# Designs tried in a protein design run: peptides against a protein of PDB entry 4BOS. Part 141

Target 1, 163 residues: chain A of PDB entry 4BOS
Amino acid sequence: PVLTRTVVPADNSCLFTSVYYVVEGGVLNPACAPEMRRLIAQIVASDPDFYSEAILGKTNQEYCDWIKRDDTWGGAIEISILSKFYQCEICVVDTQTVRIDRFGEDAGYTKRVLLIYDGIHYDPLQRNFPDPDTPPLTIFSSNDDIVLVQALELADEARRRRQ
Target 2, 163 residues: chain A of PDB entry 4BOS as posed
Amino acid sequence: PVLTRTVVPADNSALFTSVYYVVEGGVLNPACAPEMRRLIAQIVASDPDFYSEAILGKTNQEYCDWIKRDDTWGGAIEISILSKFYQCEICVVDTQTVRIDRFGEDAGYTKRVLLIYDGIHYDPLQRNFPDPDTPPLTIFSSNDDIVLVQALELADEARRRRQ

## One batch from the design tools (peptide; made by RFdiffusion4, then SolubleMPNN)

Design b1_p28_7_s3 (from b1_p28_7, 12 letters changed)
Fold by OpenDDE base, seed 3:
Structure b1_p28_7_s3 (fold): chain B 163 residues (1-163), chain A 28 residues (1-28)
Amino acid sequence: as target 1 above (163 residues)
Amino acid sequence: SAAAARAAALAEARARAREVLEALKASL
């Protein structure tokens, strides 16, 4: 089995497309972004006491308006929210540092998904199997540390290719 | 229903949001 990268469009919604891909079992749908943006805004708006200006860097309402725009980028806050919503650990391997940032690590989720990040763009990761009749896997056991090693190797290779 | 499932997921997301965001801030 080999961990591979599926390149999604380099638009402002690559994070949402990538998350949707992995949590839906490998469905590429760039049109998912508007709904996911609305979902995040709904969650943030529903809890202004927690999602304060201190956390958001802007007022709750300003953030909600901002994230629903078609041309704004998602980041760590959105990943955290989506991890909790989908009840899975989201692991982001960074090609610049060759490190994995784990979101939802302490929540006790039994599943994890993986993204690769280059400082600007997000792509989803999947495990391909030698058997062509076995579809790629995007949802892993949270105990599967092999996939994390493979993600680091993939990130390191990506870093070397850019040099 | 799908709506009910979304509502439940939303509630869970709110409950765990604090922990995740605090951890994120600490890592920055």
Scores: peptide ipSAE 0.025, ipTM 0.558, DockQ to the pose 0.021
Fold by OpenDDE base, seed 2:
Structure b1_p28_7_s3 (fold): chain B 163 residues (1-163), chain A 28 residues (1-28)
Amino acid sequence: as target 1 above (163 residues)
Amino acid sequence: SAAAARAAALAEARARAREVLEALKASL
C-alpha cells in the first residue's frame, strides 16, 4: 500500500474539501464547503464561553459571519472543531517543515485522518492498495504509526519537488 | 449549570449540523 495525495482545487475552501474527502471515505466534493462553513459557525455559536474572542481573534458573532463567507480561509481553529465534530484525530503533515501537527491527539479517538499542507493549500491523503478492487483508505487507526511515517516521507518528497 | 447548558447546546448544534451534512452526502 502507498500513501498518496489527491489534489483538490486551490480555492479558499481547500481545507473543508480535504476534510470532507477523508472523513467521508474519499468523496471529492468541492461544493461541500458552504455546509462545512455553516457547521463550524453553528458549533462556534453554540459555545461562546469556550469559543471566546481570545481564541477566535474576533467576537463569536463576527467569527461566525466571517467563516461563512466564501472567500475566507480555514486553519487550526477549524481543524480542531472538525476533529471534535467527526470524533477523529486530524493529522496535518507540513511539506515546508516535514512535521506533523496532530489535532485531537488527547481526545482518545480511535480513528485518524491525514492532510498535507504546503503553507497555503491543504490536500487529503489516502492509502492506495495494489488490488484494484480495494478502494483507497482515508480513515486509519489512531494506533497506525506507519501511516505517519509514510506521510512524513511523502512530505519530504513534496518538499524536494517544491510542491 | 452553565457547563451543562453549553454541553447541551453544543450537542444540539452538532446534531443539526450532522443532519445537514448527511443530507448533503445523500444527495451526491
Scores: peptide ipSAE 0.037, ipTM 0.598, DockQ to the pose 0.026
Fold by OpenDDE base, seed 1:
Structure b1_p28_7_s3 (fold): chain B 163 residues (1-163), chain A 28 residues (1-28)
Amino acid sequence: as target 1 above (163 residues)
Amino acid sequence: SAAAARAAALAEARARAREVLEALKASL
């Protein structure tokens, strides 16, 4: 079994495409971004006390309008929201630092998904099996720490290939 | 309470968003 990267389009919505891919079990759909942007905006708008200006860096309403644009990038705030929405850990391995940032790690979720991040672009990760008839796995047990080691190895390889 | 109202609103927002995503998935 090998952890592999599925390259999604290098557009402003790569985070959303990547998250959708892993939480849906390996469905690549770049057209999912507008709906996911709206989902985030709806969640933020529904809890202005939690999603305050201090957290968002802008007013609640301004953020909602901003995130619904097709040219704005998602980051830690959006990942945190998506983790809560999908009720899973979202683990992001960074190829620049070869470290993993875990979102939702304190929530007691039983599932985790993995993304790889190079400082600009997000891609989803999946586990491929030797048996070609066994479909790739994108949703892992939150107790599966081996997959985190594999993600670090993959990130390290990516870092070494960087010019 | 205000806290309960916010929690309910959040849950409703999540439900609506999930419906949209499911509809999108079904159209693929």
Scores: peptide ipSAE 0.036, ipTM 0.597, DockQ to the pose 0.026
Fold by OpenDDE base, seed 5:
Structure b1_p28_7_s3 (fold): chain B 163 residues (1-163), chain A 28 residues (1-28)
Amino acid sequence: as target 1 above (163 residues)
Amino acid sequence: SAAAARAAALAEARARAREVLEALKASL
């Protein structure tokens, strides 16, 4: 098994496209972003006590309007929300630092998905198998630390390529 | 309580969102 990167469009919604890809088992759909943005806004609006101005950096309403724009970038807040929504750990390997940031690691989820991040762009990661009839895997056991090692190796190679 | 109400609202929002996402999946 080999961990590989699927390059998604370098648009303002690469995070959403990447998350959708991995949580849906390898479905590439750049058109998913508007509804995922709405999903996040709906979740944030539903809990203004938790998603406070202190957490969001802006009022709850301002954030909801902001995230629904087609030209705003998702980040840590959105990843954490999506982790909770999909009830899985989202692991982001950074090619600039060769480190993995884990979202939802203390929630007790049994599954994890992986993204690769270069400081600007997000892409999804998948495990390919030698058997062409075996589809790639995008959802891993939260106990599978081998995939994290493979992700770090992939990030290190990307860093050496200055990607 | 207010806290319980917020939690319930969050759960309902997630349920609605799941329906939207499932519809999206079905259309692809």
Scores: peptide ipSAE 0.027, ipTM 0.583, DockQ to the pose 0.026

Design b1_p28_7_s4 (from b1_p28_7, 17 letters changed)
Fold by OpenDDE base, seed 4:
Structure b1_p28_7_s4 (fold): chain B 163 residues (1-163), chain A 28 residues (1-28)
Amino acid sequence: as target 1 above (163 residues)
Amino acid sequence: SAEAALAAALAAARAEALAVREALLASL
């Protein structure tokens, strides 16, 4: 069993493509981005009291219009929203710092998914098994700390390759 | 398989979350 990176297109929607990949069990679908952007906008619009200007950095309506553009990047706010929507921890390992940012860790979710981030691009992570008939795993137990160690190792190797 | 069980569990959770969202949106 080895944790591997699946490279998704380096477009403005790599976060959404990556999240979709892991929560759908390893389905690569770059065309998912417009719908996921709209999903986020709908969630934000549904609770303007929670998703305030203080949180969004802009009005609720302005954010919704902004995130639905095809050229805007997703970040921590969007990851937090997607974690809540899909009811799982989203763990992002950063290759620049070799640290994991965990979204949804205090929500009590039993599942986690993993992304790798290099400062400008997100990719999904998956666990491959020696048995070719066993499909890769993208959804892990929130108690599986081994996968976090493997993610850190993968990020550390990526950092070394950039040196 | 463990993968199938985990995927199914998450799928169920997503379906529930979607239902809640749709209900909330419908109330606006």
Scores: peptide ipSAE 0.020, ipTM 0.519, DockQ to the pose 0.022
Fold by OpenDDE base, seed 3:
Structure b1_p28_7_s4 (fold): chain B 163 residues (1-163), chain A 28 residues (1-28)
Amino acid sequence: as target 1 above (163 residues)
Amino acid sequence: SAEAALAAALAAARAEALAVREALLASL
């Protein structure tokens, strides 16, 4: 088995598209972004005391309006929320540093999914099998350390290629 | 359409936003 990336559109919604891809077992659906943005806004709006200007860099209401735009980027806050929403660990391998940032690692989830990040763009990762009749896997056991090693190897190769 | 079905599913999931918020706050 080999870990590979699927390049999703660079349309400012790559994080949402990538997360949806991996948690739904390899379904590429860029149309998911508007509703996922609204879900994030709803969660943030539900706790204005925690999601303060100190956390968001803007008021709670300003953030909610901002994240629902078609042309704004998601990041760590959105990943954290989506990890809890989908009840899985989200592992982001960074091609610039060849390191993995783990979201939800202490929550006791039994599942993990993987994204690759180049400092600007997110793509989903999947495991392909030699048997062409075996579909790619996007949801892994949280005990599967091999997939993390494979992700680091993939990121290292991407860095060498300036990708 | 698939997009409409997805929108409906996500809209229903928004009702769980409070619970998700609480879980997030407990871990941050």
Scores: peptide ipSAE 0.025, ipTM 0.612, DockQ to the pose 0.022; fails the geometry check
Fold by OpenDDE base, seed 1:
Structure b1_p28_7_s4 (fold): chain B 163 residues (1-163), chain A 28 residues (1-28)
Amino acid sequence: as target 1 above (163 residues)
Amino acid sequence: SAEAALAAALAAARAEALAVREALLASL
């Protein structure tokens, strides 16, 4: 088994496309972004006490309007929200630092998914198998630390290639 | 709602993916 990267479009919505890909078990759908943006906005709007200006860096309403734009990037706030919504740990390996940021790690989720991030762009990660008839795996056990090691190795290689 | 439908679809996909993993691991 080899951990590989699936390149998604760099269309400002790469985070949403990448998350959708991994949580759906390997379905590439760049058209998912508008709905996911709306979903995040709805969640944020539903709990203004938790999603405060201190957390959002802007008012709740301003954030909701902002995230629904088609040209705004998702980041840590959105990943945290998506982790909670999809009930899985989202692990982001950063190629610039070769470190993994784990979202939802304290929530007790049994599942984890992995993204690779280069400081600008997000892509999903998947495990490929030698058997061509076995589909790639994108959802892993939260106890599978081997996949984290593989992600770090992949990130290190990407860093060396400046990718 | 669209939100509920999306959540349900993704939950089903996750369950299927885990089942595939378990079957694969059992075959190794």
Scores: peptide ipSAE 0.018, ipTM 0.471, DockQ to the pose 0.019
Fold by OpenDDE base, seed 2:
Structure b1_p28_7_s4 (fold): chain B 163 residues (1-163), chain A 28 residues (1-28)
Amino acid sequence: as target 1 above (163 residues)
Amino acid sequence: SAEAALAAALAAARAEALAVREALLASL
Protein backbone atom coordinates (compact mmCIF):
# COMPACT_ATOMS: atom_id res chain seq x y z
CA PRO B 1 0.00 0.00 0.00
CA VAL B 2 1.25 3.43 -1.00
CA LEU B 3 0.07 6.82 0.19
CA THR B 4 -0.56 9.05 -2.79
CA ARG B 5 -1.77 12.54 -3.59
CA THR B 6 -4.81 13.32 -5.70
CA VAL B 7 -4.39 16.72 -7.28
CA VAL B 8 -7.56 18.79 -7.06
CA PRO B 9 -8.13 22.01 -9.00
CA ALA B 10 -6.06 24.96 -7.89
CA ASP B 11 -9.13 27.07 -7.35
CA ASN B 12 -9.96 29.00 -4.21
CA SER B 13 -11.92 26.04 -2.84
CA CYS B 14 -9.21 23.39 -2.77
CA LEU B 15 -9.58 22.92 0.99
CA PHE B 16 -13.26 22.12 0.71
CA THR B 17 -12.77 19.88 -2.30
CA SER B 18 -9.98 18.03 -0.51
CA VAL B 19 -11.94 17.53 2.70
CA TYR B 20 -14.98 16.37 0.77
CA TYR B 21 -12.82 13.91 -1.14
CA VAL B 22 -11.39 12.22 1.94
CA VAL B 23 -14.53 12.15 4.09
CA GLU B 24 -16.61 10.77 1.23
CA GLY B 25 -14.18 7.96 0.57
CA GLY B 26 -12.48 9.31 -2.51
CA VAL B 27 -15.12 11.27 -4.38
CA LEU B 28 -13.67 14.12 -6.40
CA ASN B 29 -16.33 16.79 -6.65
CA PRO B 30 -15.06 20.34 -7.16
CA ALA B 31 -18.69 21.47 -7.23
CA CYS B 32 -19.05 20.66 -3.53
CA ALA B 33 -17.53 23.96 -2.43
CA PRO B 34 -20.63 26.18 -2.38
CA GLU B 35 -22.49 23.76 -0.13
CA MET B 36 -19.56 23.34 2.21
CA ARG B 37 -19.07 27.08 2.40
CA ARG B 38 -22.74 27.45 3.33
CA LEU B 39 -22.34 24.75 5.95
CA ILE B 40 -19.44 26.60 7.55
CA ALA B 41 -21.35 29.86 7.46
CA GLN B 42 -24.38 28.24 9.07
CA ILE B 43 -22.31 26.78 11.89
CA VAL B 44 -20.49 30.05 12.51
CA ALA B 45 -23.72 32.03 12.45
CA SER B 46 -25.27 29.69 15.00
CA ASP B 47 -22.71 30.53 17.69
CA PRO B 48 -21.71 34.18 17.62
CA ASP B 49 -20.45 34.02 21.19
CA PHE B 50 -17.81 31.47 20.31
CA TYR B 51 -17.10 32.70 16.80
CA SER B 52 -16.20 36.19 17.91
CA GLU B 53 -14.31 38.91 16.12
CA ALA B 54 -11.22 37.87 18.04
CA ILE B 55 -11.37 34.45 16.40
CA LEU B 56 -12.72 35.45 13.00
CA GLY B 57 -10.86 38.70 12.45
CA LYS B 58 -14.17 40.24 11.42
CA THR B 59 -17.74 40.28 12.68
CA ASN B 60 -19.68 37.05 12.64
CA GLN B 61 -21.93 38.31 9.87
CA GLU B 62 -19.02 39.62 7.82
CA TYR B 63 -17.29 36.28 8.10
CA CYS B 64 -20.36 34.40 6.98
CA ASP B 65 -20.68 36.59 3.92
CA TRP B 66 -16.96 36.32 3.27
CA ILE B 67 -16.66 32.54 3.51
CA LYS B 68 -19.56 32.08 1.10
CA ARG B 69 -17.69 33.93 -1.64
CA ASP B 70 -16.19 31.70 -4.29
CA ASP B 71 -12.80 33.41 -4.11
CA THR B 72 -11.99 33.17 -0.40
CA TRP B 73 -9.82 30.52 1.18
CA GLY B 74 -10.53 28.28 4.11
CA GLY B 75 -8.03 27.71 6.87
CA ALA B 76 -7.58 26.40 10.38
CA ILE B 77 -10.97 27.54 11.65
CA GLU B 78 -12.75 25.84 8.78
CA ILE B 79 -10.71 22.67 9.21
CA SER B 80 -11.50 22.62 12.91
CA ILE B 81 -15.21 22.99 12.21
CA LEU B 82 -15.17 20.30 9.55
CA SER B 83 -13.26 17.97 11.86
CA LYS B 84 -16.02 18.27 14.42
CA PHE B 85 -18.79 18.07 11.84
CA TYR B 86 -17.47 14.89 10.25
CA GLN B 87 -16.30 13.53 13.60
CA CYS B 88 -12.79 12.76 12.43
CA GLU B 89 -9.26 13.94 12.99
CA ILE B 90 -7.96 15.97 10.06
CA CYS B 91 -4.20 15.78 9.64
CA VAL B 92 -2.51 18.31 7.39
CA VAL B 93 1.03 17.57 6.30
CA ASP B 94 2.91 20.70 5.29
CA THR B 95 5.46 20.31 2.51
CA GLN B 96 7.28 23.50 3.41
CA THR B 97 8.12 22.41 6.94
CA VAL B 98 7.55 18.64 6.70
CA ARG B 99 5.31 18.77 9.74
CA ILE B 100 1.83 17.48 10.46
CA ASP B 101 -0.80 19.71 11.99
CA ARG B 102 -3.51 17.67 13.64
CA PHE B 103 -7.03 18.97 14.05
CA GLY B 104 -9.35 17.18 16.45
CA GLU B 105 -6.56 15.16 18.00
CA ASP B 106 -7.98 15.51 21.51
CA ALA B 107 -11.61 14.84 20.60
CA GLY B 108 -11.40 11.07 20.84
CA TYR B 109 -12.32 10.39 17.22
CA THR B 110 -11.60 6.92 15.91
CA LYS B 111 -11.08 8.11 12.34
CA ARG B 112 -8.54 10.34 10.65
CA VAL B 113 -8.14 11.78 7.18
CA LEU B 114 -5.10 13.40 5.61
CA LEU B 115 -4.43 16.45 3.48
CA ILE B 116 -1.21 17.76 2.02
CA TYR B 117 -0.57 21.50 2.04
CA ASP B 118 2.13 23.56 0.33
CA GLY B 119 1.33 26.95 1.81
CA ILE B 120 -1.32 27.92 -0.70
CA HIS B 121 -2.91 24.70 -1.98
CA TYR B 122 -4.55 21.67 -0.35
CA ASP B 123 -4.75 18.19 -1.85
CA PRO B 124 -6.22 15.01 -0.40
CA LEU B 125 -4.18 11.92 0.40
CA GLN B 126 -5.21 8.33 -0.12
CA ARG B 127 -3.77 4.86 0.31
CA ASN B 128 -3.64 2.83 -2.88
CA PHE B 129 -3.49 -0.93 -2.91
CA PRO B 130 -1.75 -3.25 -5.37
CA ASP B 131 -4.99 -5.10 -5.99
CA PRO B 132 -6.88 -3.10 -8.61
CA ASP B 133 -10.15 -4.41 -7.21
CA THR B 134 -9.47 -2.83 -3.83
CA PRO B 135 -10.52 0.81 -3.80
CA PRO B 136 -8.23 3.46 -2.34
CA LEU B 137 -8.60 4.23 1.34
CA THR B 138 -9.06 7.81 2.54
CA ILE B 139 -10.31 7.21 6.08
CA PHE B 140 -7.83 5.73 8.52
CA SER B 141 -7.78 4.70 12.15
CA SER B 142 -6.82 7.53 14.45
CA ASN B 143 -4.28 5.10 15.88
CA ASP B 144 -2.65 4.45 12.50
CA ASP B 145 0.67 6.17 13.00
CA ILE B 146 2.13 4.46 9.94
CA VAL B 147 0.03 6.63 7.68
CA LEU B 148 1.46 9.71 9.39
CA VAL B 149 4.97 8.49 8.70
CA GLN B 150 4.02 7.88 5.10
CA ALA B 151 2.58 11.38 4.90
CA LEU B 152 5.81 12.87 6.19
CA GLU B 153 7.77 10.89 3.64
CA LEU B 154 5.48 12.12 0.90
CA ALA B 155 5.88 15.69 2.09
CA ASP B 156 9.65 15.38 2.21
CA GLU B 157 9.68 14.08 -1.34
CA ALA B 158 7.41 16.91 -2.44
CA ARG B 159 9.72 19.44 -0.81
CA ARG B 160 12.72 18.03 -2.64
CA ARG B 161 10.85 18.20 -5.93
CA ARG B 162 9.36 21.60 -5.10
CA GLN B 163 5.89 20.21 -5.61
CA SER A 1 -28.26 15.39 14.04
CA ALA A 2 -24.69 16.08 13.04
CA GLU A 3 -25.28 19.78 13.48
CA ALA A 4 -26.61 19.33 16.99
CA ALA A 5 -23.65 17.19 17.92
CA LEU A 6 -21.31 19.77 16.45
CA ALA A 7 -22.91 22.56 18.43
CA ALA A 8 -22.41 20.64 21.64
CA ALA A 9 -18.80 19.86 20.79
CA LEU A 10 -18.09 23.47 19.95
CA ALA A 11 -19.62 24.66 23.19
CA ALA A 12 -17.43 22.28 25.15
CA ALA A 13 -14.25 23.35 23.38
CA ARG A 14 -14.23 27.11 23.71
CA ALA A 15 -11.31 28.94 22.12
CA GLU A 16 -10.18 25.84 20.28
CA ALA A 17 -10.52 27.45 16.87
CA LEU A 18 -8.25 30.32 17.82
CA ALA A 19 -5.69 28.09 19.44
CA VAL A 20 -5.61 25.80 16.43
CA ARG A 21 -5.15 28.70 14.05
CA GLU A 22 -2.31 30.11 16.09
CA ALA A 23 -0.61 26.74 16.28
CA LEU A 24 -0.93 26.21 12.55
CA LEU A 25 0.42 29.64 11.71
CA ALA A 26 3.35 29.11 14.03
CA SER A 27 4.17 25.86 12.27
CA LEU A 28 4.31 27.41 8.80
Scores: peptide ipSAE 0.026, ipTM 0.522, DockQ to the pose 0.024

Design b1_p28_8_s1 (from b1_p28_8, 20 letters changed)
Fold by OpenDDE base, seed 5:
Structure b1_p28_8_s1 (fold): chain B 163 residues (1-163), chain A 28 residues (1-28)
Amino acid sequence: as target 1 above (163 residues)
Amino acid sequence: SLEELRRRAREEARARAAAARAAAAALA
């Protein structure tokens, strides 16, 4: 079994496309972004006490309007929200620093998904199996640290290619 | 409700993961 990268479109919604891909078990749907943006906005709007201006950097309403725009990029706050929504640890391996940023690591989730990030673009990661009839795996056990090592290897390879 | 959506999303994710693992184990 090998961890591989699925390249999604380099649009303003690559984070949402990538998250959707891994949490849906490997479904590539570039058109998922508007719905996911609305989902995030709904979650934020539903809990103004937690999602305060201090957390969002803007008012609750301003954030909701902002994230629903089709030209705004998702980042750490959106990943945190999606991690909480799906009750899944989201691990992002950075190819520039060769490190993994884990979202939801302290929540006690039993599952994890992986993304790869190059400072600009997000892509999903999946485990491919030797048997072509066995579908790729995108949802891993939170105890599967081997997949994290494999992700770091991918990041290190990417960094070496840029040097 | 959002709580219901979260519940369903979690259940679906678990089901997909379990199915994938079961399939892999059966074919391996």
Scores: peptide ipSAE 0.029, ipTM 0.605, DockQ to the pose 0.017
Fold by OpenDDE base, seed 2:
Structure b1_p28_8_s1 (fold): chain B 163 residues (1-163), chain A 28 residues (1-28)
Amino acid sequence: as target 1 above (163 residues)
Amino acid sequence: SLEELRRRAREEARARAAAARAAAAALA
């Protein structure tokens, strides 16, 4: 089994496309972004006490309007929200630093998904199997630390290719 | 399943949103 990267469009919604890909078992659908944005806005609007101005950097309403725009980027806040929504750990490996940021690691989720990030763009990661008839895996056990090592190796290789 | 989790999460989010809107309306 080999961990591989699926390149999604380099648009403002690459995070949403990537998350959708991994949580839906490997479905590439760039058109998912508007609904994903609305989902996040709905969650944020539903809990103004938790999603405060201190957390969002803007008022709750301003954030909701902002995230629903088609030209705004998702980041750590959105990843945290999506982790909670899909009840899975979202692990982001950074190709610039070769480090993994884990979102939802303290929530006790049994599942994890992986993204690769280069500072501006997110892509999903998947495990391919030798049998071509066996579909790639995008949802892993939260106990599968081998996949994290493989993600680091993939990121390290990506970094080396850029320098 | 993840599908079931998504369903439950959506239902919970809708409930919270409705409560928030009701609270805001009461204060307006």
Scores: peptide ipSAE 0.027, ipTM 0.612, DockQ to the pose 0.023
Fold by OpenDDE base, seed 3:
Structure b1_p28_8_s1 (fold): chain B 163 residues (1-163), chain A 28 residues (1-28)
Amino acid sequence: as target 1 above (163 residues)
Amino acid sequence: SLEELRRRAREEARARAAAARAAAAALA
């Protein structure tokens, strides 16, 4: 099995597209972003005590207005929220440092999904199988450390190619 | 199922958000 990257559009919503892809089992839907932005805003607005200005860097209302714009990027805050929402670890392998940031690692989730990040753009990762009738896997066991090694190898190769 | 969890989470989040907006409006 080989871990591969699916390149999603380089629009302002690549994080949302990538997360949607992996949590839905490999469905590419670039039109998912508006609803996912609304979802995040709803979650943040629902708990202003937890999602405070100290956490958000903005007031709760300012953040909600900001994230619902179609031209703002998602980052660590959004990944953390989506990890909690989908009840899975979201592992982001960084091609610039060849390191993995794990979101939701302390929550005891049994599943993990993987993204690759180059400092600007997010793409989803999937495991392809030799059998063409076996669909790619995007949701992995949290005990599957092999996929993390494969992600690091993929990131290292991307770094060497400046991808 | 994961789909059921997602559905319930969305519904609960929307309900909480609506309640929060109503509370904020009452205090405005």
Scores: peptide ipSAE 0.026, ipTM 0.616, DockQ to the pose 0.024
Fold by OpenDDE base, seed 1:
Structure b1_p28_8_s1 (fold): chain B 163 residues (1-163), chain A 28 residues (1-28)
Amino acid sequence: as target 1 above (163 residues)
Amino acid sequence: SLEELRRRAREEARARAAAARAAAAALA
């Protein structure tokens, strides 16, 4: 089995497309972003005490209006929200630093998904098997440390290719 | 409702994770 990258469109919504891909078991749907943006805005608006200006960098209302735009980029805040919503760890391997940021690791989730990030663009990761009849896996056990090592190896290779 | 959406998302994610683990175990 090999961990591989599925390149999604390099648009402003690559994070949402990538998350949707992995949590839905490998479904590529670039049109998912508007709905996911609205979902995030609804979650943020529903809990202004937790999603404060200190966390958002802007007022709750300003953030909700901002994230619903089709040209704004998702980041750590959105990943954290999506981790909570889907009740899974979201692990992001960075090709520039060859490090993994784990979102939701302290929540006790039994599942994790993986993204690869180059400082600008997000792509989803999947495990492919030699048997063509076995579909790729995008959801892993939160105890599967091997997949994290494979993600680091993939990121290291990507870094070497871009330098 | 938002709570219903969260519930469905958790249930679907759990089902997919279970299926994924079963598939991986079969090939291990």
Scores: peptide ipSAE 0.028, ipTM 0.578, DockQ to the pose 0.017

## One batch from the design tools (peptide; made by RFdiffusion4, then SolubleMPNN)

Design b1_p29_1_s1 (from b1_p29_1, 22 letters changed)
Fold by OpenDDE base, seed 4:
Structure b1_p29_1_s1 (fold): chain B 163 residues (1-163), chain A 29 residues (1-29)
Amino acid sequence: as target 1 above (163 residues)
Amino acid sequence: AAEEREREETRRILARKEAELAAAAARFA
């Protein structure tokens, strides 16, 4: 089994496409972004006390309008929300720092999914199997730390290629 | 107990790998 990267379109919605890909078991659907953006906005709007201006960098309403635009980028706030929504740990390996940021790590989720981030783009990660008829695995056990090691390997290789 | 030990071993592998990669990054970055 090998951990590999699936390149999704760089259309400002790569985070949403990547998350959808991994949580749905390897389904590439670039058209998922508008609905996911609306989902974020709905959740943010539902809790203005938590999602305050201090957290969002803008008013709750302004953030909701902003994230629903088709040309704005999601980040840590979106990943945190999506982790809670899909009830899984989302691990993001950064190719610039060769570090993994774990979202939802203390929530007790049994599932883990992985993304790779280069500073301006998100892609999903998957485990491929030798049998071509066996679909790639995108949802891992939260106890599978070997996949995190493999993700670090991918990030390290990417970093070396840039230097 | 066996499952717990396996998880701990895996966690140690991860920690060592992270340390190795961090050290390499410090040398060549």
Scores: peptide ipSAE 0.014, ipTM 0.413, DockQ to the pose 0.022
Fold by OpenDDE base, seed 1:
Structure b1_p29_1_s1 (fold): chain B 163 residues (1-163), chain A 29 residues (1-29)
Amino acid sequence: as target 1 above (163 residues)
Amino acid sequence: AAEEREREETRRILARKEAELAAAAARFA
């Protein structure tokens, strides 16, 4: 079994497309972004004390309007929110630093999903099996640290190729 | 107990791999 990436469109919604892909078991749906943006805005609006201006960099209402735009980018705040919503750890391996940022690692989730990040663009990761009867896996056990090693190796290879 | 030992070994492998990759990256930046 090998860990591979599926390249999603290089648009400002690549984070949402990538997260949707892995949490839905490998379903590519670039049209998912508007609804996911709205979902995030609803969650942020529901807890203005936690999602403060200090966290958001703008007022709660301003953030909600901003994230629902079709030309704004998702980042760490959105990943944290999606981790909580889908009740899974989201692990992001960075090809520039060859490091993994883990979101939701202290929440006690039993599941983890993986993304690869190059500084501006996100792609989803999946495990492919040599057995054709075994479908690719996008949702892993939170105890499976081998997949994190594989993600680091994939990121290191991408860095060497400047990808 | 055996399952926990396996997870502990996996964590050690991960830590070693991260250290090796970090050292390699330091040669270029």
Scores: peptide ipSAE 0.024, ipTM 0.532, DockQ to the pose 0.022
Fold by OpenDDE base, seed 3:
Structure b1_p29_1_s1 (fold): chain B 163 residues (1-163), chain A 29 residues (1-29)
Amino acid sequence: as target 1 above (163 residues)
Amino acid sequence: AAEEREREETRRILARKEAELAAAAARFA
């Protein structure tokens, strides 16, 4: 079993494409971005008390309009929201620092998914199996720390390739 | 149980790997 990345399009919506890929069990759908953006906007709009200007850095309405644009980038706020929505931990391994940032780690979720981030672009991670009839795994147990080790190794390899 | 032992070992491996990789990254950062 090897952890690998699936390169998604380098557009402004790579985060959403990547999250969709992993939470849907390995479905690559670059056209999912508009719906993902709308989903986030809907969640934010539904709870103005929680998603305050202090958290968003802008008014609730301004954020909703902003995130629905096709040229705006997703980040930590969006990852946190998606973690809550899909009820899973989202782990982002950074190839520049070779570190993993966990979102939702204290929520008690039983599942985790992994993304790889190079400072600009997000890609989804999956575990491939030798048996071609066994589909890749994108949703892991929150107790599976081996996948985190593999993610770090993958990030380190990516870092070396850039050098 | 066996599962607990496995998780404990995995956690130890993770911590070691993070330290090793962080040290390597720091040299060329």
Scores: peptide ipSAE 0.025, ipTM 0.532, DockQ to the pose 0.023
Fold by OpenDDE base, seed 2:
Structure b1_p29_1_s1 (fold): chain B 163 residues (1-163), chain A 29 residues (1-29)
Amino acid sequence: as target 1 above (163 residues)
Amino acid sequence: AAEEREREETRRILARKEAELAAAAARFA
């Protein structure tokens, strides 16, 4: 089994496309972004006490309008929200620092998904199997630390290729 | 307390990502 990345379009919605890919079991749908942006806006709007201006960097209403634009980038806030929504740990391996940022790690989720981030762009990660009839795996056990090690190895290799 | 810690961690990661994006833009400007 080998951990690999699937390159999604380098557009402003790469985070949403990547998250959708992994939580849906490997479905590449670049057109998913508008609905996911709307979903995030709805969640944020529903809890203005938690999603305060101090967290959002703008008013709750301003954030909701902003995230629904097709030219704004998702980041840590959106990942945290999506982790809670899909009830899974989202692990982002960073190719610049060769470290993993974990979202939802203390929530007790039984599942984890993985993204790779290069400082600008997000891509989804999946485990490929030697058997061609076995589809790639994108949803892992939250106890599967081997996949985290493989993600770090993948990030380290990516970093070396850019140097 | 747990809720506040979660928000603080998210904020720190967000700030780091924003700094990385700014640095990347500067490198290619």
Scores: peptide ipSAE 0.021, ipTM 0.482, DockQ to the pose 0.029

